Peptides against a protein of PDB entry 2XVC. Designs and how they scored, part 36

Target 1, 50 residues: chain A of PDB entry 2XVC
Amino acid sequence: ITERELLDYIVNNGGFLDIEHFSKVYGVEKQEVVKLLEALKNKGLIAVES

## One batch from the design tools (peptide; made by RFdiffusion4, then SolubleMPNN)

Design b2_p21_6_s3 (from b2_p21_6, 9 letters changed)
Fold by OpenDDE base, seed 4:
Structure b2_p21_6_s3 (fold): chain B 50 residues (1-50), chain A 21 residues (1-21)
Amino acid sequence: as target 1 above (50 residues)
Amino acid sequence: MKLYFKYAIKDGERYEFEHEL
């Protein structure tokens, strides 16, 4: 999965992401999801509420 | 781990999200 694909998912999912669920559904390692999120955050493309 | 985002910027457009946490 790419940063763009994850970003698209977040937007389409109403700004919500369950990493455990996402990992299972898309077959992506949890640490990979976190890596992509950190990249998006560092680029100022996302901000976490909680 | 469940994450709720304040916003996301996609293709230069900002999307704001409101969640009842």
Scores: peptide ipSAE 0.788, ipTM 0.926, DockQ to the pose 0.930
Fold by OpenDDE base, seed 5:
Structure b2_p21_6_s3 (fold): chain B 50 residues (1-50), chain A 21 residues (1-21)
Amino acid sequence: as target 1 above (50 residues)
Amino acid sequence: MKLYFKYAIKDGERYEFEHEL
């Protein structure tokens, strides 16, 4: 997946992401999801609440 | 790991999220 696709998912999912669930459903490695999140965070495009 | 985001910016639009933790 791309940063854009992950960003779209987060927005469409109400700002919630279960990495375990996402990984299983979309067949994306957890470490890959984390890398994408870090990229988005570094660009100031997302901020984690908890 | 469950993550709750405070905000997300998509196409220049800022989306704020409120979660009941």
Scores: peptide ipSAE 0.788, ipTM 0.926, DockQ to the pose 0.933
Fold by OpenDDE base, seed 1:
Structure b2_p21_6_s3 (fold): chain B 50 residues (1-50), chain A 21 residues (1-21)
Amino acid sequence: as target 1 above (50 residues)
Amino acid sequence: MKLYFKYAIKDGERYEFEHEL
């Protein structure tokens, strides 16, 4: 999965992401999802509410 | 782990999200 694909997912999912669910459904390692999120955050492209 | 985002920027467009937590 790419940063763009994850970003698309977040937007299309109404700004919600369940890492556990995502990992299970899409077969992506949790640590990979976290690393992509950190990259997006560092670029100022996302901000977490909770 | 469940994450709720305040915003996301895609293709230069800002998307704001409202969630009841």
Scores: peptide ipSAE 0.788, ipTM 0.926, DockQ to the pose 0.935
Fold by OpenDDE base, seed 2:
Formats: structure tokens, C-alpha cells, sequence
Structure b2_p21_6_s3 (fold): chain B 50 residues (1-50), chain A 21 residues (1-21)
């Protein structure tokens, strides 16, 4: 999975991401998802509410 | 872990999300 794909998912999913669910459904390791999120955040492309 | 985002910027467009937590 790429940063772009994760970003697309977040937008298409209404700004919601369940890391555990995502990991199970898409077969992506949780640590990889976190890594991508950190990259997106550092670029100012996403901001977490909660 | 469930995350709710304030916003996301995709292709230069800003998407803001409202969530009732």
C-alpha cells in the first residue's frame, strides 16, 4: 500500500480509519499503516481529531 | 485503534470531516 492509496481510503471512508479492521481486511500490517499515517501527517496532508 | 480525522488534503483539495465522538 502507498501513501496515496491510504489517503484515498481515508477520504472515501469519510475521514475514518480503523487500523485493526483495515489491517485484517486488506492484509496490511498495522505498523505499515502507522508508518504511512506518520508520513502523511508530517506532510500536513492529514490531521487527527481523535 | 479507531482514528477520526479533522481533514485530509488530496490532489490539492481539502476535505474536512465532521464526526460525533
Amino acid sequence: as target 1 above (50 residues)
Amino acid sequence: MKLYFKYAIKDGERYEFEHEL
Scores: peptide ipSAE 0.788, ipTM 0.926, DockQ to the pose 0.928

Design b2_p21_6_s4 (from b2_p21_6, 9 letters changed)
Fold by OpenDDE base, seed 3:
Structure b2_p21_6_s4 (fold): chain B 50 residues (1-50), chain A 21 residues (1-21)
Amino acid sequence: as target 1 above (50 residues)
Amino acid sequence: MKLYFSYAIKDGKTYKFSHSL
């Protein structure tokens, strides 16, 4: 999965992401998801509300 | 881990999200 794909998912999912669920459904390691999120955050493309 | 985002920027467009507590 790419940063773009994850970003698309977040937007399409109403700004919500369950990492555990996502990992299971899409077969992506949780650490990989976190890595991508950190990249997106560092680029200022996302911000976590809580 | 469940994450709720305040915003996401995609293709130059900002998507703001509001989530109920």
Scores: peptide ipSAE 0.791, ipTM 0.925, DockQ to the pose 0.931
Fold by OpenDDE base, seed 2:
Order: structure tokens, then sequence, then C-alpha cells
Structure b2_p21_6_s4 (fold): chain B 50 residues (1-50), chain A 21 residues (1-21)
């Protein structure tokens, strides 16, 4: 999965991400999802509310 | 782990999200 694909998912999912759910549904390791999120955050492309 | 985002920027557009508390 790419940063772009994860970003697309977040937008299309209304700004919500369940890492556990995403991992099992899309077959992506949780640590990989977290890595991509950190990259997106560092670029200012996403911000976590809670 | 469930995460809620305040915004996301995609293709130069800013998407702001509203979530229930």
Amino acid sequence: as target 1 above (50 residues)
Amino acid sequence: MKLYFSYAIKDGKTYKFSHSL
C-alpha cells in the first residue's frame, strides 16, 4: 500500500480509520499502516483529532 | 486502534471531518 492509497481511504472513509479493521480487511500489517500515517502526518497531509 | 482525523489534504483540496464526541 502507498501513502496515496491510504490517504484516499481516509478521505473516502470520512476521516476515520480503524487500524485493526483495515489491517485484516486489506492484508496490510498494522506497523506498515502506522508508518504510512506518520509519513502523511509529517508532511502535514493529515491531522489526528483523537 | 481507531483514529479520527480532523483533516486530510488530497489533490490540493482540504477535507475537514466532523466526528461525534
Scores: peptide ipSAE 0.792, ipTM 0.925, DockQ to the pose 0.922
Fold by OpenDDE base, seed 4:
Structure b2_p21_6_s4 (fold): chain B 50 residues (1-50), chain A 21 residues (1-21)
Amino acid sequence: as target 1 above (50 residues)
Amino acid sequence: MKLYFSYAIKDGKTYKFSHSL
């Protein structure tokens, strides 16, 4: 999965990402999802609010 | 741990989302 695909998924999923669920459904390791999120944050595409 | 994010799309709209392990 790409960073863009992950963003689209989160938006289309009502703004929620359950990493455990996503990992099971899409067959992507949890660590890979976290890595993608960190990359998105570092690029300024997402921001942590709390 | 739950983390809450915002994401601004190209048209300027902002979506808030969270993730959990």
Scores: peptide ipSAE 0.087, ipTM 0.575, DockQ to the pose 0.352
Fold by OpenDDE base, seed 5:
Structure b2_p21_6_s4 (fold): chain B 50 residues (1-50), chain A 21 residues (1-21)
Amino acid sequence: as target 1 above (50 residues)
Amino acid sequence: MKLYFSYAIKDGKTYKFSHSL
């Protein structure tokens, strides 16, 4: 999954991402999901408040 | 500036994200 695909998924999922659930359903390692989120943050596309 | 707020749950912890629209 790409950064843009992950972002689109979150939006289409009502703004919610359960990393554990996503990992199990889509077969993506949890660390890979976190890596994608951090990449989005570093590019200024998302901000992490906590 | 408009922000869309989203959330992620990992290992029982909640993370808040914002995306600029």
Scores: peptide ipSAE 0.097, ipTM 0.565, DockQ to the pose 0.068

Design b2_p21_7_s1 (from b2_p21_7, 8 letters changed)
Fold by OpenDDE base, seed 2:
Structure b2_p21_7_s1 (fold): chain B 50 residues (1-50), chain A 21 residues (1-21)
Amino acid sequence: as target 1 above (50 residues)
Amino acid sequence: SDKLKIKITEKGKKYLEEYKK
């Protein structure tokens, strides 16, 4: 999965992301999801609220 | 669970707008 695909998913999911759920559904390692989130955050595209 | 609430910044919104058009 790409950063843009993850970003699009987050938007379409109302801003919610369950990393474990996402990992299971899409077959992406949890650490990979976290890596993508960190990239998005570092680029200033997202902010983690909770 | 590993549930997070994520805010899309204005920069993020513009980013999405740019590649979706």
Scores: peptide ipSAE 0.667, ipTM 0.878, DockQ to the pose 0.802
Fold by OpenDDE base, seed 5:
Structure b2_p21_7_s1 (fold): chain B 50 residues (1-50), chain A 21 residues (1-21)
Amino acid sequence: as target 1 above (50 residues)
Amino acid sequence: SDKLKIKITEKGKKYLEEYKK
């Protein structure tokens, strides 16, 4: 999964992301999801609220 | 919990518009 694909997923999911759930459903390692989130955050594209 | 609430910033929204158009 790419950064843009994850960003699109977040939008389509109402801004919610369950890392554990996402990892299980899409077969992406949790650390990879976190890596993508950190990239999006560092680029100023997202803010984590909880 | 691994559940997060994420806000798309204005920059993020513009980014999405750019690659979706």
Scores: peptide ipSAE 0.666, ipTM 0.878, DockQ to the pose 0.854
Fold by OpenDDE base, seed 1:
Structure b2_p21_7_s1 (fold): chain B 50 residues (1-50), chain A 21 residues (1-21)
Amino acid sequence: as target 1 above (50 residues)
Amino acid sequence: SDKLKIKITEKGKKYLEEYKK
């Protein structure tokens, strides 16, 4: 999955992301999901609210 | 679970609009 695809997922999921759930469903390592989130955050595209 | 609430910033929204054109 790419940064763009993850961003699309977040939007389509109402802004919610369960890393454990996402990892299981899409077969992406939790560390990879976190890496993508950090990239999005560093680019100023997202903010983690909770 | 590792459930997060993510806010898409205004910059993020513009980014989405740009590449979805």
Scores: peptide ipSAE 0.667, ipTM 0.878, DockQ to the pose 0.801
Fold by OpenDDE base, seed 3:
Structure b2_p21_7_s1 (fold): chain B 50 residues (1-50), chain A 21 residues (1-21)
Amino acid sequence: as target 1 above (50 residues)
Amino acid sequence: SDKLKIKITEKGKKYLEEYKK
């Protein structure tokens, strides 16, 4: 999965992301999801609210 | 908890608009 694809998922899911659920459904390691989130955050494209 | 609430910034919204054109 790419950063763009993850961003699209977040938008389409109303801004909610369950890392464990996402990992199981899409077969992506949790640490990879976190890595992508950190990249998006560092680029100023997202902010984690809770 | 693994559940997060994420805000798309204005920069993020513009980014999405750009690559979806």
Scores: peptide ipSAE 0.667, ipTM 0.877, DockQ to the pose 0.851

Design b2_p21_7_s2 (from b2_p21_7, 7 letters changed)
Fold by OpenDDE base, seed 5:
Structure b2_p21_7_s2 (fold): chain B 50 residues (1-50), chain A 21 residues (1-21)
Amino acid sequence: as target 1 above (50 residues)
Amino acid sequence: SSKLKIKITEKGKKYLEEYKK
């Protein structure tokens, strides 16, 4: 999955992301999801609220 | 917990608009 695809998923999911659930459903390693989130955050495209 | 609430910034919204149009 790409940064753009993850960003689109977050939007389509109302801003919610369960890393454990996402990893299991989409077969993406949890560390890879975190890597993508860190990239999006560092680019100023997202903010993690909770 | 692995459950997160994420805000798309204005920059993020512009980014999405740019590649979706």
Scores: peptide ipSAE 0.673, ipTM 0.880, DockQ to the pose 0.856
Fold by OpenDDE base, seed 1:
Structure b2_p21_7_s2 (fold): chain B 50 residues (1-50), chain A 21 residues (1-21)
Amino acid sequence: as target 1 above (50 residues)
Amino acid sequence: SSKLKIKITEKGKKYLEEYKK
């Protein structure tokens, strides 16, 4: 999965992301999901609210 | 837990708009 695809998912999911659930459904390692989130955050595209 | 609430910034919104054109 790409950064853009993850961003699209977050938007389509109302801003909610369950890392463990996402990992299971999409077959992406949890650490990879975190890596993508960190990339998005570092680019100023997202902010974690809770 | 592993559950997060994410805000898409204005920059993020513009990013998505540009890529979806």
Scores: peptide ipSAE 0.672, ipTM 0.880, DockQ to the pose 0.849
Fold by OpenDDE base, seed 3:
Structure b2_p21_7_s2 (fold): chain B 50 residues (1-50), chain A 21 residues (1-21)
Amino acid sequence: as target 1 above (50 residues)
Amino acid sequence: SSKLKIKITEKGKKYLEEYKK
């Protein structure tokens, strides 16, 4: 999965992301999801609210 | 928990517009 694909998923899911659920459904390691989130955050494209 | 609430910034929204157009 790419950063753009994850960003699009987040938008389409109303801003909610369950890392455990996403990992299970899409076959992406949890640490990879976190890595992508950190990249998006560092680029100023997202902010984690809770 | 594994559940997060994420805000898309204005920069993020413009980024999405650029590659989706």
Scores: peptide ipSAE 0.672, ipTM 0.879, DockQ to the pose 0.845
Fold by OpenDDE base, seed 2:
Structure b2_p21_7_s2 (fold): chain B 50 residues (1-50), chain A 21 residues (1-21)
Amino acid sequence: as target 1 above (50 residues)
Amino acid sequence: SSKLKIKITEKGKKYLEEYKK
């Protein structure tokens, strides 16, 4: 999955992301999801609220 | 729950608009 695809998923999911759930559904390693989130955050595209 | 709440910044919104159009 790409950063763009993950960003789009987050938007379509109302801003909520369950990393474990996402990992199981999309077959992406949890650490990879975290890596993508960190990239999005570092690019200033997202902020983690809770 | 274990869910994270993610805020899409204005930069993120603009980014999405740019590649979706």
Scores: peptide ipSAE 0.672, ipTM 0.878, DockQ to the pose 0.724

Design b2_p21_7_s3 (from b2_p21_7, 8 letters changed)
Fold by OpenDDE base, seed 3:
Structure b2_p21_7_s3 (fold): chain B 50 residues (1-50), chain A 21 residues (1-21)
Amino acid sequence: as target 1 above (50 residues)
Amino acid sequence: SNRLRIKITEKGKKYLEEYKK
């Protein structure tokens, strides 16, 4: 999965992300999801609220 | 809770606009 694809998912999911759920459904390692989130955050494209 | 709340910044919105153009 790419950063763009994850960003699209977040938007389509109303801004909510359950890492465990996402990992199970899409077959992406939890560590990879976190890596992508960090990249998006560092680029200033997202803000993790809670 | 394992659920995160993520907001798309204005920069992120512009970024998406370019991709979906």
Scores: peptide ipSAE 0.665, ipTM 0.873, DockQ to the pose 0.787
Fold by OpenDDE base, seed 1:
Structure b2_p21_7_s3 (fold): chain B 50 residues (1-50), chain A 21 residues (1-21)
Amino acid sequence: as target 1 above (50 residues)
Amino acid sequence: SNRLRIKITEKGKKYLEEYKK
């Protein structure tokens, strides 16, 4: 999954993301999801609220 | 893991508009 695809998923999921659930459903390692989130955050594209 | 609430910034929204057009 790419940063763009993850961003699209977040938008389509109402801004909510369960890393464990996402990992299981989409077959993406948890650490990879975190890596993508960090990239998006560092680019100023997202903010993690809770 | 716990459910995260992610906010798309205005910059993020602009980014989405740009690559989807």
Scores: peptide ipSAE 0.665, ipTM 0.874, DockQ to the pose 0.787
Fold by OpenDDE base, seed 4:
Structure b2_p21_7_s3 (fold): chain B 50 residues (1-50), chain A 21 residues (1-21)
Amino acid sequence: as target 1 above (50 residues)
Amino acid sequence: SNRLRIKITEKGKKYLEEYKK
């Protein structure tokens, strides 16, 4: 999955992301999801509220 | 909980608009 695809998912999911659930459904390692989130955050595209 | 609340910034919204148009 790409940063763009993850961003699209977050928007389509109402701004919520369950890392455990996402990992299971999309077959992406949890550490990879975190890496993508950090990239999006560092680019100033998202803010993690939790 | 593993559920995160994520806010899309104005920059993020413009980014999405750019490639979704």
Scores: peptide ipSAE 0.665, ipTM 0.874, DockQ to the pose 0.807
Fold by OpenDDE base, seed 5:
Structure b2_p21_7_s3 (fold): chain B 50 residues (1-50), chain A 21 residues (1-21)
Amino acid sequence: as target 1 above (50 residues)
Amino acid sequence: SNRLRIKITEKGKKYLEEYKK
């Protein structure tokens, strides 16, 4: 999964992301999801609120 | 739980607009 794809998912999911759930459903390692989130955050594209 | 609330910033929204054109 790419940063763009994850960003699209977040938008389509109403701004919510369950890392454990996402990992299981989409077959992406949890650490990879976290890396993508960190990249998006560092680029100023997202803010994590919870 | 592992549920996160993610806000798309204005920069993020513009980013989405660009590649969804």
Scores: peptide ipSAE 0.666, ipTM 0.874, DockQ to the pose 0.792

Design b2_p21_7_s4 (from b2_p21_7, 8 letters changed)
Fold by OpenDDE base, seed 4:
Structure b2_p21_7_s4 (fold): chain B 50 residues (1-50), chain A 21 residues (1-21)
Amino acid sequence: as target 1 above (50 residues)
Amino acid sequence: SNKLKIKITEKGKEYLEKAKK
C-alpha cells in the first residue's frame, strides 16, 4: 500500500483508523502502517487526534 | 490503543484536491 492509498482510506473512513483491523483486512504489517502514518505526519498532511 | 482518529490538515486537503482527477 502507498501513502496515498492509506490517506484515501483514512478520508473515506471518516478519519478513523484501526491499525490492527487494517492490518488484518489489507494484509499489511502493523509496522508498515505506522511507517506510512509517520510519513504522512512528517509531510504535514495529517495529525493524530486520538 | 490501535484505533486512531486522524485529522486531515489543510495541507493534506490541498494535496488531495491537487491530485484529484
Scores: peptide ipSAE 0.671, ipTM 0.870, DockQ to the pose 0.848
Fold by OpenDDE base, seed 2:
Structure b2_p21_7_s4 (fold): chain B 50 residues (1-50), chain A 21 residues (1-21)
Amino acid sequence: as target 1 above (50 residues)
Amino acid sequence: SNKLKIKITEKGKEYLEKAKK
């Protein structure tokens, strides 16, 4: 999965992301999801609200 | 649950628009 694909998912999911759920559904390692989130955050494209 | 709430910044929105095909 790419950063863009994850970003698109977040947008289309109303800004919500369940890492455990996403990992199971899309077959992506949880640590990889976290890595992508950190990249998006560090680029200033997202902010984690809760 | 284990849900995160994520905000798309203005920079993120601009990125999405510019990269849109």
Scores: peptide ipSAE 0.671, ipTM 0.870, DockQ to the pose 0.753
Fold by OpenDDE base, seed 5:
Structure b2_p21_7_s4 (fold): chain B 50 residues (1-50), chain A 21 residues (1-21)
Amino acid sequence: as target 1 above (50 residues)
Amino acid sequence: SNKLKIKITEKGKEYLEKAKK
């Protein structure tokens, strides 16, 4: 999965992301999801609210 | 917790809009 694909998912899911659920559904390791989130955050494209 | 609420920043929104063009 790419950063863009994850970003699109977040948008389409109302901004909510359950890492564990996402990992199970899309077959992506949790650490990979976190890595992508960190990339998006570092680029200033997202902010984690809670 | 693995459940997060993520905000798309204005920069993020701009990024998405540009990609749609």
Scores: peptide ipSAE 0.670, ipTM 0.870, DockQ to the pose 0.873
Fold by OpenDDE base, seed 3:
Structure b2_p21_7_s4 (fold): chain B 50 residues (1-50), chain A 21 residues (1-21)
Amino acid sequence: as target 1 above (50 residues)
Amino acid sequence: SNKLKIKITEKGKEYLEKAKK
């Protein structure tokens, strides 16, 4: 999965992301999801609210 | 829980709009 694909998912999911759920459904390791989130955050594209 | 609420920043929105074009 790419940063863009994850970003699109977040947008399409109303801004919500369940990391464990996403990991199970899409077969992506949790640490990989976190890595992508950190990249998006570091680029200033997202902010984690809760 | 691993559920997060993510805000798309203005920069993020701009990024998405540019990519759509």
Scores: peptide ipSAE 0.671, ipTM 0.869, DockQ to the pose 0.844

Design b2_p21_8_s1 (from b2_p21_8, 8 letters changed)
Fold by OpenDDE base, seed 3:
Structure b2_p21_8_s1 (fold): chain B 50 residues (1-50), chain A 21 residues (1-21)
Amino acid sequence: as target 1 above (50 residues)
Amino acid sequence: MKLYISYLENGKMVKPTTPKE
């Protein structure tokens, strides 16, 4: 999965992301999801609220 | 880990809504 694909998922889900759920459904390792989130965050594309 | 994430849209950060998984 790419940063763009993850971002699209987040947007399509109204900003909600369950890493555990996402990992299971899309077959992406949790650490990879976190890595992508960090990249998106560093680019100013997202901010984790809670 | 469940996260609520603000995202950039049209040049502005949009606050997350509360959808169901």
Scores: peptide ipSAE 0.697, ipTM 0.893, DockQ to the pose 0.681
Fold by OpenDDE base, seed 1:
Structure b2_p21_8_s1 (fold): chain B 50 residues (1-50), chain A 21 residues (1-21)
Amino acid sequence: as target 1 above (50 residues)
Amino acid sequence: MKLYISYLENGKMVKPTTPKE
């Protein structure tokens, strides 16, 4: 999965992301999801609220 | 872990609006 694909998912899901659910559905390791989120955050594309 | 994430759209950060499942 690419950063853009994850971003699109977040946008299409109204900003909600369940890492556990996402990992199971898309077969992406949780640590990889976190890595992608970090990248998106560092680029100023997202901010984790809670 | 369930996250609420703001995202950049049309040059502005948009607050999450989808309720947690």
Scores: peptide ipSAE 0.697, ipTM 0.892, DockQ to the pose 0.790
Fold by OpenDDE base, seed 5:
Structure b2_p21_8_s1 (fold): chain B 50 residues (1-50), chain A 21 residues (1-21)
Amino acid sequence: as target 1 above (50 residues)
Amino acid sequence: MKLYISYLENGKMVKPTTPKE
């Protein structure tokens, strides 16, 4: 999974992300999802609201 | 863990919306 793919998923889901669900569906470890989110955040592409 | 995330689109940060049921 790439940063772009995760970003596309977030956008397509209206900004909603269930890490557990995503991990199961895409076979990506939760730690990797968090790592990608941090990368997206550091690039100013996302901001976690809650 | 469920997250609501703002994202950059067309140069603007878009607030998250509730997922479609």
Scores: peptide ipSAE 0.697, ipTM 0.893, DockQ to the pose 0.667; fails the geometry check
Fold by OpenDDE base, seed 4:
Structure b2_p21_8_s1 (fold): chain B 50 residues (1-50), chain A 21 residues (1-21)
Amino acid sequence: as target 1 above (50 residues)
Amino acid sequence: MKLYISYLENGKMVKPTTPKE
């Protein structure tokens, strides 16, 4: 999965992301999801609220 | 881990909205 694909998922899901659920459904390692999130955050595209 | 994430859209950060069940 790409950064853009993850961002699109987040947007389409109203900003909600369950990493455990996402990992299981899409077959992406949890650590990979976290790495993508960090990249998105560092680019100013997202901010984790809670 | 469940995250609520603000995201950039149309040049501004949009606060997360809990999805309806």
Scores: peptide ipSAE 0.698, ipTM 0.893, DockQ to the pose 0.678

Design b2_p21_8_s2 (from b2_p21_8, 8 letters changed)
Fold by OpenDDE base, seed 5:
Structure b2_p21_8_s2 (fold): chain B 50 residues (1-50), chain A 21 residues (1-21)
Amino acid sequence: as target 1 above (50 residues)
Amino acid sequence: MKLYISYLENGKFVPPTKPKE
């Protein structure tokens, strides 16, 4: 999965992301999801609120 | 782990919304 695809998912999900659920459904390792999130954050595209 | 994420859209950040019931 790409950063763009993850971002699209986040947007389409109203900013809600369950990493465990996402990992299970899309077959992406949790570590990879976190890596992508960090990339998105560092690019100023997202901010984790809670 | 459940996250609530603000995201950039049309040049501004959009706050997260709670999951639909």
Scores: peptide ipSAE 0.712, ipTM 0.900, DockQ to the pose 0.682
Fold by OpenDDE base, seed 1:
Structure b2_p21_8_s2 (fold): chain B 50 residues (1-50), chain A 21 residues (1-21)
Amino acid sequence: as target 1 above (50 residues)
Amino acid sequence: MKLYISYLENGKFVPPTKPKE
């Protein structure tokens, strides 16, 4: 999965992301999802509210 | 872990919207 693909998912899901659910459904390791989120955050594309 | 995320779209940040329960 790419950063853009994860961002698109977040956008299409109203900004909501369940890492556990996403990992299971899309076959992406949780640590990989976190890595991608950190990249998106560092690029100023997202901000984690809670 | 469940996250609520603001995202940049068309040059502005869009706040998260809770999924319909």
Scores: peptide ipSAE 0.712, ipTM 0.900, DockQ to the pose 0.720
Fold by OpenDDE base, seed 3:
Formats: C-alpha cells, sequence, structure tokens
Structure b2_p21_8_s2 (fold): chain B 50 residues (1-50), chain A 21 residues (1-21)
C-alpha cells in the first residue's frame, strides 16, 4: 500500500482509522501502517488527534 | 489502536468525523 492509498482511505473514512482492523482487512503489517502515517504527518497532510 | 485524524482537504485541515454505521 502507498501513502496515497492510505490517505484516500482516511479521507473516505471520515478521518477514522482502526489500525488493528485495517491491518487484518488489507493484509498490511501494523508497523507499515504506522510508518505510512508518520510519513503523511511529516508531510503536513494529516494530524493525529487521538 | 483506533485513531481520529485530521486531514487536508481543499487547502484546510478537516477534523475527523466518526463514520456512519
Amino acid sequence: as target 1 above (50 residues)
Amino acid sequence: MKLYISYLENGKFVPPTKPKE
């Protein structure tokens, strides 16, 4: 999965992301999801609120 | 881990909203 694909998912899901659920459904390691989130955050494309 | 994430849309950050079930 790419950063763009994860961003699109977040947008289409109203900003809600369950990492555990996402990992199971899409077959992406939790560590990889976190890595992609950090990249998106560092680029100023997202901000994690909680 | 469940996260609520603000995201950029049309040049502004949009606060997270819980998806409709």
Scores: peptide ipSAE 0.711, ipTM 0.899, DockQ to the pose 0.651
Fold by OpenDDE base, seed 2:
Structure b2_p21_8_s2 (fold): chain B 50 residues (1-50), chain A 21 residues (1-21)
Amino acid sequence: as target 1 above (50 residues)
Amino acid sequence: MKLYISYLENGKFVPPTKPKE
């Protein structure tokens, strides 16, 4: 999965992300999801609110 | 882990919207 693909998922899901659910459904390691989130955050494309 | 995330769209940050249950 790419950063853009994860961003698109977040947008299409109204900004909600369940990492556990996403990992199971899309077969992406939780560590990889977190890594991608950090990249998106560092680029100013997302901000984690809660 | 459940996250609520603001995201950049068309140069503007959009706050998270709680998904419909």
Scores: peptide ipSAE 0.712, ipTM 0.900, DockQ to the pose 0.700

